Peptides against a protein of PDB entry 4Z63. Designs and how they scored, part 74

Target 1, 334 residues: chain A of PDB entry 4Z63
Amino acid sequence: LCLGMNDLTGNIPEDLFHLKRLNLLGIQENRLSGSLSREIRNLSSLVRLDVSWNLFSGEIPDVFDELPQLKFFLGQTNGFIGGIPKSLANSPSLNLLNLRNNSLSGRLMLNCTAMIALNSLDLGTNRFNGRLPENLPDCKRLKNVNLARNTFHGQVPESFKNFESLSYFSLSNSSLANISSALGILQHCKNLTTLVLTLNFHGEALPDDSSLHFEKLKVLVVANCRLTGSMPRWLSSSNELQLLDLSWNRLTGAIPSWIGDFKALFYLDLSNNSFTGEIPKSLTKLESLTSRNISVNEPSPDFPFFMKRNESARALQYNQIFGFPPTIELGHNN

## One batch from the design tools (peptide; made by RFdiffusion4, then SolubleMPNN)

Design b2_p13_6_s4 (from b2_p13_6, 4 letters changed)
Fold by OpenDDE base, seed 5:
Structure b2_p13_6_s4 (fold): chain B 334 residues (1-334), chain A 13 residues (1-13)
Amino acid sequence: as target 1 above (334 residues)
Amino acid sequence: SYITTVEEPTTPP
């Protein structure tokens, strides 16, 4: 049953929960309000539940033990409060959980040993506090993780060295500290292709440790951190780099010539730094900017990106990395 | 400009 993208108001009719054979319930992009009914437990055949972009409030009901076939739960952009219910945090069937842009709070806890099918987790823009969950790498299929805009004080856990499944990771604006430790840990994530760390590590030094290596890194965004230092030499070994944003930092020195050796680099923003010297001539030879055949069919993160012109501007949403226009921004370097 | 993954809290429509 798909009723998304309408102007439906009020609550879900109770009789809807009598549909024992229902595999898909999509009621997204409406004006549905109140609590999400506990009676969703009656939908024992449910594979996909999409209640996103509504006015739901209250706690998410703890009924997911009665939904043994549920693979997809989308509840982004609602008013949900409380934590992740225990049955949801222990779901062996769940592949995708999207609860971004809610008011969920407390310590983030998932039973990753039980969540054997979880491959995508989006909990961005919530009120989770405490530390990042150390057991997250135990989610052996977890590929996509957005935890942006939560209050995860402290450092990236050492256990994330073992996060082999991790491919797309966003921790933007999560009160993280110690960028050297974070990069030192995350370099062990051999499948990591996208890393977004914007609005963290305020005023720290960007490490130039030549021992750092991100083999499969395609997208690196570490913007608006007030980072000091220079263009990191370790980045030159990330031969698959497609997008680099280090804008709005305090980086100094020259832009190195190796920046033009990235054959797939189509988006470069080094603006609003303190870079000096000449623009590398190698940038004029970037194959991705001269050839029309950008391979558009590469896997993208499930979480959206946002481009902000400034801190006060409304962000433009980009659902795919290749949605960004080919860009070289070197402005406002002093 | 800079890229982020932070969605501003939208009041549900």
Scores: peptide ipSAE 0.470, ipTM 0.866, DockQ to the pose 0.866; fails the geometry check
Fold by OpenDDE base, seed 2:
Structure b2_p13_6_s4 (fold): chain B 334 residues (1-334), chain A 13 residues (1-13)
Amino acid sequence: as target 1 above (334 residues)
Amino acid sequence: SYITTVEEPTTPP
């Protein structure tokens, strides 16, 4: 049953929960309000539940133990409060959980040993606090993780050295500290291709440790952190780099010539730093900027990106990395 | 400009 993208108001009719053979319920992009009914438990055949972009409030009902076929739960952009229900945090069937842009709070707790099918987790823009859950690497299929705009004070857990399934990781504006430790840990994530760390590590030094290596890194965004230091030499070994944003930091020194050796680099933003010297001639030879054939069919993160002109400006949403225009921004380096 | 993954809370209209 798909009723999305309408102007429906009020609550879900109770009789809808008598549809025991329903595999898909999509009621997204409406004005549905109130609590999400516990009677969802009656939809025992449910595979996909999309209640996103509504006015739902209250706690998410703890009924997911009665939904053994549920693979997709989309509840982004609602007013949900409380935590992740225990039955949801233990769901063996769930592949994708999207609860981005809610008011969920408390400590983030997932039973990753039970969540054997979880591959995508989006909990960005909530009110979770405490530390990053150390057991996330136990979610052996977890590929896409957005935890941006929560309050995860402290450092990236040491256990994330074992996060082999991790490919796309967003931690923007999550009160993280110790960038040296974070990078030292995350370099062990062999499948990591996208790393977004914007608005963390305020005033720290960007490490220039030549022992750091991110073999499969395609997208690195560490913007608006007030980072000191220079262009990190370890980044030169990330031969697959496509997008680099280090803007709005306090980086100094020269832009190194090796920045032009990245064959796939189509987006470079080093603006609003303190770089000096000449613009490397190698930047004029970037193959990705001279050839029109950008492969649009590459796997991308499930979470959206946002481009902000400044802290007060409305962000422009980009759903795919390749939605960004080919860019070289070196402005405002004094 | 800078890239982020932070969605600003959209107040439902």
Scores: peptide ipSAE 0.514, ipTM 0.875, DockQ to the pose 0.840; fails the geometry check
Fold by OpenDDE base, seed 3:
Structure b2_p13_6_s4 (fold): chain B 334 residues (1-334), chain A 13 residues (1-13)
Amino acid sequence: as target 1 above (334 residues)
Amino acid sequence: SYITTVEEPTTPP
């Protein structure tokens, strides 16, 4: 049943929960309000539940043990409060959980040993607090993780050295500290292709440790951190780099010539820093900007990106990395 | 401009 993108109001009719053979319920992008009924437990054949972009409130019902086939739960952009229900945090069938842009709170706890199928987790823009869950690497299929805009104070857990499944990771604006430790840990994530750390590490030094290596890194965004230091030499070994945003920092020194050696680099923003010297001539030879053959068929994160012109401006949403226009921004360097 | 993954909370209208 697909009823998304309407002007539906009120609650879900109770009779809907008699549809025991229903595999897909999509009621997203409406004005549905109230609590999400616990009677969803009666939808025992449910594979996909999309209640996103509504006015739902209250706690998410703890009925997911009665939904053994549920693979997709999308509840982003609602007013949900409380924590992740225990049955949801233990779901062996769940592949994707998206609860971004809610009011969920408390400590984030997932039973990763039980959540054997979880591959995508989006809990961005909530009220989770405490530390990042150390057991996330136990979610052996977890590739996509957005935990942005939560209050995960402290450092990236050491256990994330073992996060082999991790491919796409966003921790933007999560009050993280110690960028040196974070990068030192995350370099061990062999499948990491996208790393977004914007609005963290306030005023720290960007490490220039040549021992750091991100073999598969395609997207690195560490913007608006007021980072000091220079362009990190370790980044030159990330031969697959496609997008680099280090804008709105306090980086100094020259832009190194190796920045033009990235064959796939199509988006470069180093603006609003303190870089000096000449623009490397190698930037004029970036193959991705001279040839139209950008492989559009590469997997992208499930979470959206946002481009902010300034802190007060409404962000432009980009659902795919390749949605960004080919860009070289070097402005506002003094 | 800078890139982030932070969605601005939509205040319910």
Scores: peptide ipSAE 0.479, ipTM 0.862, DockQ to the pose 0.776
Fold by OpenDDE base, seed 4:
Structure b2_p13_6_s4 (fold): chain B 334 residues (1-334), chain A 13 residues (1-13)
Amino acid sequence: as target 1 above (334 residues)
Amino acid sequence: SYITTVEEPTTPP
């Protein structure tokens, strides 16, 4: 049943929950309000539940143990409060959980040993607090993780060295500290292609440790952290780099010539730093900017990107990395 | 400009 993209109001009629053979319920992009009914437990054949972009409030009902076939739960952009229900945090069937842009709070806890099918987790823009869950690497299929705009004070857990499934990771604006430790840990994530750390590590030094290596890194965004230091030499070994944003930091020194050796680099933002010297001639030889064949069909994160002109400006949404225009921004360096 | 993954809280419509 697909009723998305309407102007439906009120609550879901209870009789709808008598549809025991229903595999897909999509009621997204409406004005449905009130609590999400516990009677969703009666939808025993449910594979996909999309209640996103509504006015739902209250706690998410703890009935997911009665939904053994549920693979997709989309509840982004609602008014949900409380925590992740225990049955949801233990769901063995769930592949994708999207609860971005809610008011969920408390400590984030997932039983990753039970969540054997979880591939995508989006909990960005909530009110979770405490530390990052140390057991996230136990979610052995977890590829896409957005935890941006939560209050995860502290450091990246050491256990994330074992996060082999991790490909796309966003931790923007999550009050993280110790960038040296974070990068030292995350370099062990062999499948990591996208790393977004914007608005963390305030005033720390960007490590220039030649032992750091991100083999498959395509997208690195560490913007608006007030980071000190220079362009990190370890980044030169990330031969697949496509997008680099280190803007709005306090980086100094020269822009190194190796920045032009990235064959796939199509987006470079080093603006609003303190770089000095000449623009490397190698930047004029970037193959990705001279050749028209950008492969648009590469896998991308499930979470969107946002470009902000400044802290007060409305962000422009980009759903794919290749949605960004080919860019070299070197402005506002002093 | 800078890139982030932080969606500004949209007031639910």
Scores: peptide ipSAE 0.494, ipTM 0.875, DockQ to the pose 0.867; fails the geometry check

Design b2_p13_7_s1 (from b2_p13_7, 5 letters changed)
Fold by OpenDDE base, seed 1:
Structure b2_p13_7_s1 (fold): chain B 334 residues (1-334), chain A 13 residues (1-13)
Amino acid sequence: as target 1 above (334 residues)
Amino acid sequence: SSSWLTSFEEVSP
């Protein structure tokens, strides 16, 4: 049943939950309100539940043990409160969980040993507190993780060295500390292609440790951290780099010539730093800017990017990395 | 440019 993108109001009719053969319920992008009924438990054949972009409130019902076929739960942009229900945090069938932009709170706890099918997790823009869950690497299929805009104080867990499935990771604006430790840990994630760490590590030094290596890194965003230091030499070994944003930091020194050696680099933002010297001539030879053959079919994060211009301005949403125009931004340097 | 990239929405509902 697909009723998305309407002006539906009120609650879900209780009789809808008698549809025991229903595989897909999509009621996204409406004005549905009230609590999400626990009677969802009656939808025993449900594979996909999309209640996103509504006015739902209250706690998410703890009924997911009665939904053995549920693979997709989309509840982003609602008013959900409380924690992740225990049955949801233990779901062996769930592939994708998106609860971004809610008011979920408490410690984030997932039973990753039980969640054997989980491949995408978006919990960005919630009120989770405490530390990052150390057991996330136990989610052996977890590829996409957005935990941005939560209050995960502290450091990236050491256990994330073993996060082999991790490909896309965002921790933007989560009060993280110790960028050196974070990068030192995350370099061990062999499948990591996208790393977004904006609005963390306030005033720390960007490490220039030649021992750091991100072999498959395509997207690195570490903007607005007030980071000190220079362009990190270790980044030159990330030959697949496509997007680099280090804007709104306190980086100094020259922009190195090797920045133009990235064959796939199509988006570069180094603006609002303290870089000095000449613009490397190699930047004028970036193949990605001269050849239009950007492979649009490359895997991208499930979470959107937002280009924020001002704190008060509505951010532009980009659902795909290749949605960004080819950009070189070097403005507002000294 | 006065812009930077992030991965979170501005306003919680």
Scores: peptide ipSAE 0.359, ipTM 0.861, DockQ to the pose 0.677
Fold by OpenDDE base, seed 5:
Structure b2_p13_7_s1 (fold): chain B 334 residues (1-334), chain A 13 residues (1-13)
Amino acid sequence: as target 1 above (334 residues)
Amino acid sequence: SSSWLTSFEEVSP
């Protein structure tokens, strides 16, 4: 049953929960309100539940042990409060959990040893506090992780050295400290292609440790951190780099010529820094900017990107990396 | 530019 993208109001009719053979319930993009009924437990055949973009409130019901086939739970952009229900945090069937842009709170706890099928987790823009869950690497299939805009004070856990499944990771604006430790840990994530760390590490030095290596890094976003230092030499070894945003920092020195050696680099923002010297001539020869056929079919994060033009303006949403226009931004340097 | 990239909404509904 798909009723998404309407103007439906009120709550879900109770009789809907009599549909014992229902595999898909999509009621996204409506104005449904109230609590999400506990009676969803009656939908024992449910594979996909999409309640996203509504006005739901209250706690998410702890009934996911009665949904043994549930693979997809989408509840982003609601008013849910409380924590992740125990049955949801222990779901062996769940592949994707998206609860981005809610009011979930407390310490984030997932039983990753039980969540054997989890491959995508989006909990961005919530009220989770404490530390990043150290056991996330135990989610052996977890590829996509968005934990942005929470309050995870402290450092990236050392256990994330073992996060082999991790490909897409966002921790933007999560009160993280120690960028040197974070990069030193995350370089061990050999499948990491996308790393977004915007609005963290305020005023720290961007490490220029030549021992750092991100082999498969395609997207690096570390904007608006007030970072000091220069263009990091270790980044030159990330030959697959497609998107680099280091804007709104305090980076100094020259833009190195090796920045033009990235054959796939189509988006570069180094604006609002303190770079000096000449623009590398190699930037004028970037193949991605001169060739017509950018491969649009490359894997992207499940979480959206947002382009913020200023702190008060509404951000432009980009659902795919290749949705960005080919860009070179070098403005506001001296 | 006057822009930067992030991965979150500013305000929950």
Scores: peptide ipSAE 0.361, ipTM 0.860, DockQ to the pose 0.681; fails the geometry check
Fold by OpenDDE base, seed 2:
Structure b2_p13_7_s1 (fold): chain B 334 residues (1-334), chain A 13 residues (1-13)
Amino acid sequence: as target 1 above (334 residues)
Amino acid sequence: SSSWLTSFEEVSP
């Protein structure tokens, strides 16, 4: 049943929960309000639940043990409060959980040993606090993780060295500290292709440790951290780099010539730093800027990117990396 | 430009 993209108001009619054979319920992009009914437990055949972009409030009901076929739960952009229900945090069937842009709070706890099918997690823009859950690497299929805009004070857990399934990771604006430790840990994530760390590590030094290596890194965003240091030499070994944003830091020194050796680099933002010297001639030889063959079909993160131009302006949303125009931004360096 | 990339929305609609 798909009722999305309407102006529906009020609660879900109780009679809807009598549809025991229902596999898909999509009621997204409405003005539905109140609590999400516990009677959703009666939808025992449910595979996909989309309640996103509504006005739901209260706690998410703890009924997911009665939904053994549920693979997709989309609840982004609501007013949900409390924590992740225990039955949801233990769901063996769930592949994708999106609860971005809610008011969920407390310590983030997932039973990753039970969540054997979880491959995508979006909990960005919530009120979770405490530390990053150390057991996330136990979610053996977890590929896509957005935990941005929560309050995860402290460091990236050492256990993330074993996060082999991790491919796309965002921790933007999560009050993280110790970038040296974070990069030292995350370099062990062999499948990591996208790393977004914007608005963390306030005023720290960007490590220039030649022992750091991110072999499969395609997207690195570490903007607006007020980082000190220079262009990190270890990044030169990330031969698959497509997008680099180090804007709004305090990086100094020259832009190195190796920045032009990235064959796939089509988006470079080094603006609002303190770089000096000449613009490398190698930047004019970037094949990605001259070739028309951008492979539009490459895997991308499930979470969107946002380009923020001004604190008061709405950010531009980009659902795909290749939605970015070919860009070289070197402005506002001194 | 005075822009940077992130992965979150600032304002809940």
Scores: peptide ipSAE 0.375, ipTM 0.861, DockQ to the pose 0.717
Fold by OpenDDE base, seed 4:
Structure b2_p13_7_s1 (fold): chain B 334 residues (1-334), chain A 13 residues (1-13)
Amino acid sequence: as target 1 above (334 residues)
Amino acid sequence: SSSWLTSFEEVSP
């Protein structure tokens, strides 16, 4: 049943939960309010539940143990409070969980040993606190992780060295500390292609350790951290780099010539730093900017990117990396 | 540019 993109108000009629053969319930993009009914438990055949972009409030009901076929739960952009219910945190069927932009709080706890099918997790823009869950790497199929804009004070767990499934990772604006440790750990994620760390590591030094290596890195965003140091030499080995944003830091020194050697680099933002010297001539030879064929068919994170202009302005949303225009931003360097 | 990239919305509903 698909009732999305309407102006429906109130609660879901209770009689709807008598549809025991229902595989898909989509009621997204409405004005549905109140608590999400516990009677969802009666939808024993449910594979997909989309309640996103509504006015739901209260706690998410702890009924997911009665939904053995549920693969997709989309609840982003609601007013949900509390934690992830225990049955959801233990769901063996769940492939995708999106609860971005809610008011969920407490410690983030997932039973990754039980969540054997989880491949996408979006919990960005919530009120989770404490430390990053050390057991996330135990979610052996978890590829896409957005935990941005939570209060995960501290460092990236050492256990993330074993996060082999991780491909797309955002921890933007999560009060993280110790960028050297974070990069030292995350370099072991051999499938990592997208890393977003914006608004963390306030005033730290960007490590220039030649031992760091991100082999498959395509997207690196470490903006607005007030990072000190220079362009990191270790980045030159990331031959597949497509997008680099190091804007709004305190990086100094010259922009190195190797920045123009990235064949796939089509978006470069080094603006609002303290870079000096000449613009490398190699930037004029970037193949991605001279060739018209941007491969539109490459895998992208499930979480959107946002281009922030001001703290008070609505950000432009980009659902795909290739939605960005070819860009070189070197402005506002001193 | 006066912009930077991130992956979060600033306002929860």
Scores: peptide ipSAE 0.361, ipTM 0.861, DockQ to the pose 0.674

